# Peptides against a protein of PDB entry 6DSZ: the designs that were tried, part 355

Target 1, 361 residues: chain A of PDB entry 6DSZ
Amino acid sequence: NYVVTAQKPTAVNGCVTGHFTSAEDLNLLIAKNTRLEIYVVTAEGLRPVKEVGMYGKIAVMELFRPKGESKDLLFILTAKYNACILEYKQSGESIDIITRAHGNVQDRIGRPSETGIIGIIDPECRMIGLRLYDGLFKVIPLDRDNKELKAFNIRLEELHVIDVKFLYGCQAPTICFVYQDPQGRHVKTYEVSLREKEFNKGPWKQENVEAEASMVIAVPEPFGGAIIIGQESITYHNGDKYLAIAPPIIKQSTIVCHNRVDPNGSRYLLGDMEGRLFMLLLEKEEQMDGTVTLKDLRVELLGETSIAECLTYLDNGVVFVGSRLGDSQLVKLNVDSNEQGSYVVAMETFTNLGPIVDMCV

## One batch from the design tools (peptide; made by RFdiffusion4, then SolubleMPNN)

Design b2_p30_5_s2 (from b2_p30_5, 19 letters changed)
Fold by OpenDDE base, seed 5:
Structure b2_p30_5_s2 (fold): chain B 361 residues (1-361), chain A 30 residues (1-30)
Amino acid sequence: as target 1 above (361 residues)
Amino acid sequence: PLFVPIDMEAFLAELEKKLAAEAAARAAAA
């Protein structure tokens, strides 16, 4: 009897950084298919704390902090539409992962979207939004006392949503999304009414963006608004200000992931399909009235890494590069370039053994 | 219950019509 010890999955399909174990601890959470790995980020590196088996492939993994919580909670959605909110609890040496809420968000009838599952959380923790099916936006209200995740659908007139995010600094929860119609790709915003369970007109829209616009980044205050990333261009819009750049360096390979470096949204990491790592910089202009406006956008090539499925900035210029196709890495961003002009140094590499081909024997 | 049941059959029928119309429009613009 060869007990083929089922090798643990090594391909990374999601990562997030936050304060999950405590208010003070910096954590890295890594999704590897059905497995969640929880680390504490230390001066010596990543310290493993807990592994959690999930009831399905992790499709969405987001940290959020509701009002009154001392630490972050974890939202997970699986590819089988099992949703949960998890809390870390330590009592002496005993570590428990507590399910605060759970539910299945699958609809009996719907066309799964070609762009897959999108899950987003309102920055003010009022709701979770899910794009699971074409023409539907699912809302999960975040209520403190609800152990059961109740959800409802709102109809989207835009059938081909490419990406969607909640905006910052909005009185009502507001989504910004890229969609495609026969005339091209466009950006639109909607306010989400929890009371009426409908969309209201959002603060702005932009018709006829780049044909290959693929990602939305919500920008925190004081800038607000969103960044739209395409194949050839990066654009910013907040309703009052529009800015676009077309740096030739991004045209070579499609940007596929991003992560915010600064809490104020001044810098973002971008990863492309060739494993190139970029920094997107938002240049500020202070107005005479003390308001901060966006002056310009700049993109800088930092170096090369494994092809990122996901990126997360940890601290002190350390970045986790989660890779599905290659080895995941901890990399260091340096102020000075090496002899090859790279600002990136690999600190640690995590071997990817590839997809476990379940050979049903 | 926060779940407002959508008539999903009617919704899907409408969705299919819209998708077909969009596909036809894309084909005509090509």
Scores: peptide ipSAE 0.179, ipTM 0.670, DockQ to the pose 0.011
Fold by OpenDDE base, seed 1:
Structure b2_p30_5_s2 (fold): chain B 361 residues (1-361), chain A 30 residues (1-30)
Amino acid sequence: as target 1 above (361 residues)
Amino acid sequence: PLFVPIDMEAFLAELEKKLAAEAAARAAAA
């Protein structure tokens, strides 16, 4: 009887920050293959609260707060298309993860997209969007009484979607996506009609973006719109304003992940394939009418970390660097650079022992 | 404590200013 001490997964494939355990708690949630780790962010560091086993590899993990919920709910989608909405409930010392809703969102017919599973949530929590298959966009309406995650598909004419997000500040749920066709990569928007179960024309589009445009960031109000990240360029578009930068420093290595630092969308962390950590800054211009417009975009190198699969800003300049290839880290952003010119200091390192190949022998 | 309470907006604003100054200095030296 070899008790193969099943080594717990250490490679991080997703992380998210929010208020899952309570309205007041700041949580870090970490996806490690089939395992979800829940931490409370405290003055003393990360306090482990619960580990949860999922019925499959976590492919999507997003926190969201429906109207009238006191705390965030967790949406999880597995690689086998099992979807659930989870709630944290504590009753004294008893901690329960409650399934508010569940369902399998696999289609009988469809080509799985080469860029994998994309799951997004409307900022107003009207729906979840899933890009699972080429030429289809799955919509899960969010209703409070929905125990079963009922979904429908909308046909997407754009067969090769690279990335997609819901935009902020839209009367109807609106997606913004980068797609590829024979002419190159483009950005398009669609409004999603829940009533008609169709796409309507979105507020804007941008044809012929950078050939390697790979990521969409939805920008909150007051700016609105989206940031498109490529290999060589970062662009902002909100329908009225377009701004592009091509900082040479980002050309050196591909940006692979991002995380919003502040609620107003003025600052983002960017991580590249070399483990470089950047700050993307949206400079504000206040107009005479009190409207806030984007003045400029700027990218600043902060320092080096483990190669991030995911980033999440916690608090007080502390960032969790979730790494699949290396050790995950808690890092501190400092106002002053060190002797090496780095603004990043490693606070804690979490050893990655590699993918546990469950060799079912 | 790992997480020292700070004014986050002040911290980020100060960081931004320093980074901008450093970038400007690098550009002037090039």
Scores: peptide ipSAE 0.160, ipTM 0.656, DockQ to the pose 0.900
Fold by OpenDDE base, seed 2:
Structure b2_p30_5_s2 (fold): chain B 361 residues (1-361), chain A 30 residues (1-30)
Amino acid sequence: as target 1 above (361 residues)
Amino acid sequence: PLFVPIDMEAFLAELEKKLAAEAAARAAAA
């Protein structure tokens, strides 16, 4: 009887940072298939706090802080459409993960989208949005007393949504999305009415973006708006200002993940399919009226890492590189480049043993 | 400590210098 010790999954399929264990703790949360790993980020490194088994593969993992909460809550959606909101509670040495809310968000009708599950949270924590099926946008209203997650669908006219985010600084929850139609790829915005359970016209749209536009980054205030990342271009739009760059260096490999470095959205990490790590910089222009506008966009190659499935900036120039295909890493960003022009130094490497092939013997 | 603070302003300034140098080099080659 070979007890095949079920090897713990090592491939990372998601990561997020925030204040989950307490208001003061900086946490790194790592999704490894059905496993959630919770770490505290310390000066000495990652301190493991708890591992949690999920009832399915984690497809969405997002931290959010509703009004009146002292720390972040965790939204998880599984590949089987089980949704939950989790809270960390510690009472002495006892650590409990409390389910604040749960529900199944599967629809009996609809075509599962080829681009997979997208889950997003409104920055003001008014709702969760889910793109699960073509032509549908599912909304989960966030209420303090919700033990059962109630959801409703809004019809999307745009059948092929590539990526979607909630925008910052909007009076009503507003989504920005890249979609494809027979004419190409486009960006559109919609306001989400919780009351009427419908879309209203959003503040702006941009027709005929780059054909390979694949990601939306919502930019916080003071800039607002969104960044659209393609194969060849990076564009910014906020309804009033449009700016595009086409740095040759990004054409070599597709950008596949991003993470905001600064709370004000002045810098973002970008990772490509070759494990190159970039910094996207938003240059500020202060207008005479005190408004802040985007002056320019810049992209700088920082160095090489494992191929990132997800990135998260922790603190003090430390970045977690979550990798599905390679070893995950903690890397340090340096002020000065090395002799090879790299700003990246690997601090720690986490061996990826690959997919657990269930050897059915 | 694993996490040594970096000067983020200095880091940004260095990136900006590098980008400016690359832009200048591209402009000179054009």
Scores: peptide ipSAE 0.000, ipTM 0.220, DockQ to the pose 0.554
Fold by OpenDDE base, seed 3:
Structure b2_p30_5_s2 (fold): chain B 361 residues (1-361), chain A 30 residues (1-30)
Amino acid sequence: as target 1 above (361 residues)
Amino acid sequence: PLFVPIDMEAFLAELEKKLAAEAAARAAAA
């Protein structure tokens, strides 16, 4: 009996950090095609806790903590539009991944968006938003009692959404998105009415952003607003303040992923298509009224890593670099540069044996 | 049903019109 040990997928297509196993544990969750790997981050490194097989390729993986939950829940959406909310439960030595809610969010009729599946969660955990199809924004209200994920669609006038996020600090759930029309790329905001199941006018818009604007980062309070990342520029806008930088260093390669380092949104990791790792810094200015505003944006080159598909800051300057094309890495960010001017040191490398392309047969 | 149904046929017809209009506008701007 040749036990063909089916080669486990090694290419990383998503990663998130949070408190999934407990309120105290720091977890790294890694998506490798249909496999979810759960680790506890320890002083000794990554401790594997559980692997979970999903019913399809993981397309969205986000941790969120509803009000009254002691630990994070996990939202997963598969490429086949199976949505679930997962909870980690441990009872002694028994470890269970519990499905809190599930549903298939596929529409019978729709044009799948060229930019793929986007899934976002409102920072206040009021809803999940899904851009699955052109001209539609799917909303999944988050209700504690719902075992079945109910969803509804809102029509988007903007057909070519590039990226979308929920903003922080909004009375109503508010999305910010980059879209393309014949006139170029633009940023717009909409408030989402759960009651009326429609969009209302958002707090701000920015017409004619950089032609290659590709990513939206929602910035937590006290700054609020969003960062828009392009090929040549990084812009911040919150409705009241606009600031743009065009550091020449980012023009050399397209930024493809980001991750927030500080809970207050003061720093972000950026990864480009060449495996360069950057830090985006938001400099604070305290106003006389005690309000904090953005003074400036700065980008610093930290060093080189594997080409990141996803990045996640763990703790103490340790970053997980999830790579699809290369080896994934744990890297350490140092305060001082090495002789080559790099602030990045590889701590551990995880061999990528190649992308398991799920041939959708 | 997990979904609040919309008139998807009408939506698609409108979408196709919008996409065609956008394509035409892009072609005219090029």
Scores: peptide ipSAE 0.126, ipTM 0.693, DockQ to the pose 0.011

Design b2_p30_5_s3 (from b2_p30_5, 16 letters changed)
Fold by OpenDDE base, seed 5:
Structure b2_p30_5_s3 (fold): chain B 361 residues (1-361), chain A 30 residues (1-30)
Amino acid sequence: as target 1 above (361 residues)
Amino acid sequence: PLFVPVDMEKYLEELEKKLKEEAEERARKA
């Protein structure tokens, strides 16, 4: 009996930062195939707290805080469409991961989208949205007392959705998405009516965006709106203001991941396919009436890291670079550049032993 | 310690300022 000690997966396919273990703890959560690793961010580094085996490859992992919760809950969707909402509970030294809700969200009919599974959560925690299949948007209403994740589908006229997010500061849950049609790529918004189980017209649209527009970033208040990232351009739109930049430096390699640095959405980390790390800066202008408007967008090259599958800003200029193809890293962002013009210093490296081929014997 | 406690807002403001100054200096030399 060769006990093949199943090597633990080392390739990172998702990461998120939040307050999962407590209201006060800063956590890093790392998805490695079927494994969830939970760390506390400390002055000394990452302290491992718990490792959890999931019943499937993690496809979506998002923290969210419903109204009246003191700490974040974790939404997980697996590649086999098993959904759960997890809560961390600690009682003395006993650590329990509690399933608050679960369900299977697979449809009997539908073409799985080529761009994979997208899962998003409304910032006000009214619903979860899932793009699983072409021409369908699945909604999971969030109810505190609901142990069963009930879902319904809304038909989406736009069959080829590239990316989708919920917007901030909307009276009704509002999605913003990039889609492709025969005329090109476009951005559209829809309000999601939970009552009527339908889409209503959203606040804005932008037709004929960059042909390679691939990512939507929802921007929190006070700016609101969304950032659209392409191959050659980065655009901002909030319904009232449009701004576009085309920094030549981003054209060299495709931006593949992003993470918000600050709560107000003034700064974002961007990672490309070459492992270059950028800072996207939203320059604010305060109007005489106290309103904050976007003045300018700027992209700055910070340095080079492992090729990020996911990025998450922790604290104190420390960033976790989750890598699927290379070693994951903790990196420090410095205020001053080194002699090579880099603002990035590797603090810790986590060896990636490659994909664990689950040999189903 | 790996993580030096910093005023995050101040740190990010200083970083943004420096990045801006360096970008402006690069633009003046171009």
Scores: peptide ipSAE 0.030, ipTM 0.504, DockQ to the pose 0.863; fails the geometry check
Fold by OpenDDE base, seed 4:
Formats: structure tokens, sequence, C-alpha cells
Structure b2_p30_5_s3 (fold): chain B 361 residues (1-361), chain A 30 residues (1-30)
């Protein structure tokens, strides 16, 4: 009897940073197929606190903090459309992951989108949005006492959504999305009415964006709006202001992931398909009335890492590079470049043993 | 220790400043 010790998944397919274990703890959460790994970020390094087996491959993993919660809750959606909201609870040495809410969000109708499952949370925690199927946007209202995740669909006329986010600073929950039609790629916004269960016209749209526009980044206040990342260009739009840059350096490889470095959205990490790590900088201009406007966008090459599936800034210039194709890394961002002009130093590497082929023997 | 405690705001400000200075210098040499 060869006890093939089933190797644990090592390929990272998602990561998030927040305050999940306590209000004070900084956590790194890593999704590895069906496994969730929870770490506390400490002065000494990453301390593992819990591993959780999920009932399916994690497709969405997002931290959010509803009003009145002292710490973040975790939303997970599996590839089989099982949704849950998880809470970390510690009582002495006993650690429990509590399911606050659960539900299956699968529809019997609809075409699964080719770009996969997209799950987003309203920054004000009013709802979760799900793009599961072409031409549908699923809404899960977030109420304090929800034990069962009730969802409804809104018809989305735009059938080919590339990426979608909730915007910040909106009176009503507002989505911003890149979509493709026969005329090209476009950006549109919709307000989501929970009451009427419909879309209202959003604050702005941008027709005919770059043909390869692939990602939306919602920018927090004070800037607001969104960044649209293409293959050749990065654009910002907030309804009133439009800025575009086309730095030649980003043309070499497609940007595939991003992470916000600071709460105000002045800086973002960008990772491309070659493992290049960039900093996107939002240059601010303070107006006489104390309003902050975007002056310019800038992209700087920081260095090279493993090919990121996901990025998350931890603390003290340490970044977790979650890789599906290569080894995941902890890297340090330095203020000073090395002799090669790199600001990135690898601190730790986590060997990726590849996909666990379930050899059903 | 993996993490050296730093003033994060100061770190990010200094990093941004340096990246800006380098970008401006590259633009002047081009």
Amino acid sequence: as target 1 above (361 residues)
Amino acid sequence: PLFVPVDMEKYLEELEKKLKEEAEERARKA
C-alpha cells in the first residue's frame, strides 16, 4: 500500500491582505486550489495560523469589513458556485473558522463567461457583485443578519464583460466595467439599485478604449474613478477627468495583476506575464479647497519577480507575489535601487510543485 | 526578522520621490 501522501497544492490562485484574525493582526490569506492558508504578518515573518479545506476550488476570495464589524470577514466563492462568508474566531488556543453565511449562486440558465468568475465587493459593503454568466450580474445584498446568501440577477446588456469593479465614493453602489462589442472595447458604469433590482445609468462611460483593455482598478477617494489597464496604455477616468499614458515599457508584456499599495490609491503594484513588477503612481494635485485631483499617471519598473497571478502588499515594503506558474515569493521593495536599477529583492521563495494532478489511482 | 519596522508613510513617500526623480532624469536624458 503506497500511501501516496497527497502533496498539498502549491500553486497560488489568489491572495489577499487584511485584518481577518483580529482587528490588530495583519493577515496574508493565500488560496491554493481548494485550500486557504492563513498567516499572520509579524516582525519575524509570516506565521501560519490555520489551513482551511474548502469544498471546491476557490474562484473568488475577498476581505471586507461591514459596518459594526471589528475585523474583516472573508467572502469565498468556489468554482462550483458555493459562496460563503467566513469569520475567524479565536477563543484561547481554539481557532474556529465560522461560516456567517452561505449559499449556492449557480444559475440554471446563462452561459458561463469565458473570462471566468468575477467577484467584487462594494467598498461600503452594501453588496457583493458576481459576473458568473454572460449578460447577467448577480447581486448578493450584505445584511448583518444574513445567514443565507440571497441573490438576484440583473440583466447586463453587455454580454462580453472583460473586468468589473465597484467604484468608491458612490452614493449608490456603482460598477465600472470593460466590455467588448463588435465596435471594440468600452468602459461603462451602472448604478445598482438594491430596491428596484435594476441598473441605473452610471455617472460616466468611455467608448472606444484600447482594444486590449483588460483590467479595471477602482480608485479610492480622494481621487475616485477607475484606472483602465491595456496592453499599450493606462487610462484614468472619474467622470470629470481623463488621463492616459502609453509607456513603452508596458508594451513588452501584458499586465495581468495589480494591488493597491496605500489606502488612498496613490500607488499600485502591477505585474506582467514576464514577472516584471511595476509601480503605478498617481500624482496628486491639491486644490485650494482641499480637494485632491489626479495630476498625472506614471509607471516605473521596480524589478523582476516570479510571474504573479496575484500581488499583495503586506507591510514595510514587503510584497507577497503569489504565483501559479512559478514559485511564490516574498519580496522587499527598497527605496534605493541596486546596481542593476532594481528595487526588488527576493526575501523568500515558496517552491511551486505544479498542479496536483489528482492521479486517481 | 523578515520585517524591519519602518514608518510606512515615510517609506512610501521616499520611494515615490525617488521613482519620480529617476523618471524625470531619464526624461531629460532622452
Scores: peptide ipSAE 0.023, ipTM 0.322, DockQ to the pose 0.875
Fold by OpenDDE base, seed 1:
Structure b2_p30_5_s3 (fold): chain B 361 residues (1-361), chain A 30 residues (1-30)
Amino acid sequence: as target 1 above (361 residues)
Amino acid sequence: PLFVPVDMEKYLEELEKKLKEEAEERARKA
């Protein structure tokens, strides 16, 4: 009787930081295939709180805080299109993960998108958006009383969406997306009408962006707008301001993940396919009327880490580097560089034993 | 300890300033 202790998955495929366990606790949530690990971030390190089996590979994991919630809720979508909204509930020593809502969002008809599942949440928590299939955008309205995740599809004329985000500061939920057509890659915006279940024209578009534009970052107020990351360039657009940079250093390896460092969106971590960690800086310009505009963009190399699948800034310059290909890490960002010019110091390393080969025993 | 009680905003501002100064120095040497 070989009790094959099923090795737990170690490869990280998603991570998020927020206030999931309480309003006061800072949490790190890590997706490892079918497993969700929940930690409390403490002065001493990561304290494990709960591990949850999701009965499917986690494809989307996002924290969001609906109006009137004291703490964040967790949206999870699996690779088999099972969606749920989870709440952490503690009663004394008893920890429970409550499913507030669930549903299967699979369509019977549609071509699964080659760029995989994209799930996004409106910053004002009005809806969840899902790009699952080419030519469709699925909307899940966020209703407080609805335990069943009802969804509807809106037709997208743009068949090849590369990345999509909800913008901040929009009266209606507004998506910004990079798409490809025969003429190249473009950025477009749409307002999402929940009432009419259709797209309206968004506030802006940018035709003919970089051919390898691959990521959209929604920028919070006061800047607003979006950052578009390519292979050779980083661009900002908010409808009124356009700015592009082409730092030679990013051309060496593809940027594959990002994370916002601060609430105002002035700084972002970027990770590339070589494990280089960058800081993207948004230089602020205050106008005489008190409006804040983007003056400039800058990218600085911080150092090297494991190849990030996902990044999340915790606190006090500590970053979790979630790696699928290598060991995940806690790293410290320092104000002063070391002798090698690196601002990054590894604090803790989490061994990646690779994918669980399903040894059918 | 992983975390030292630090003013996060101040820390990030100092880091940004440092990175800027180093970038400007690199540009002057080029």
Scores: peptide ipSAE 0.030, ipTM 0.423, DockQ to the pose 0.847
Fold by OpenDDE base, seed 3:
Structure b2_p30_5_s3 (fold): chain B 361 residues (1-361), chain A 30 residues (1-30)
Amino acid sequence: as target 1 above (361 residues)
Amino acid sequence: PLFVPVDMEKYLEELEKKLKEEAEERARKA
């Protein structure tokens, strides 16, 4: 009797923080291949609440709160293009994950993008955007009453999208993306017309960004705009203000993940391929008219962690480091550095047993 | 408790200040 101890997947391929179980609970959601783990963040640490098996590898996992919802909903897209919107429902001791909506968003025709699946949600919850295939942007309109996730495609002229996000503070849903053409990498914006099912010209573009520009961060108001992260540079653009920094410290290893620390977008965690953890700081300047503008960008090395596949700030300087290649960690950011000059202390380590092939039976 | 209740804004401001001071000190030693 070979007791094949079906080891649960331990490699983290996504994590998000929000208010999924209730409006008051802070949750950490962790994607481990086909498994979704739901925790409540407590003063005592992570309390497990539910584990959910998904009908495929989780490729996208995003929390969002539509208008009139008391708590966040969870969008999941699997690697097989099964999309769902999930709601947590507790009734006494009974915990259910309700599928609010579902659908398959696979196209019969399309080249799967080499940079993988990108899923993004409009900050105003008007739509979900999916970059699944080269030259196509898939839109899922968000309708509260729609149990069936219907999608349509908009053609992208830009075939090689590297990363894409929805911008904040836009009258229409607006995407910002890094793309590559024969001339290099560029940033462009498009407004998404749900009515006409087309792109309109976005508010701004930036041609000839860094050749290795790989990530877009949408910045909340009051700053707005986007941060573009490259190998050597970090740039900010909002259509009016442009600022670029090239801190030498980021050249040593490629930044591979990011997470917003504060709701206003003043600070971001950055993780690189060496497990270095950085803080990106947006220095504000308050104008006499009460407008807030970006004064400067700064990057500070906090310390080292496991190589992050994903990062999420929890609370009180605690960060979850989701690792695919190494052990995932809860780390504490300290105000004072240790003897090695690190602000990062490991609080808890979650052993990664490697890629367990969850045989979907 | 793993989570010391701290005002997040204050904590982050203090952290930022310390990081800046250390960066300035490193720059003075360089």
Scores: peptide ipSAE 0.032, ipTM 0.508, DockQ to the pose 0.833; fails the geometry check

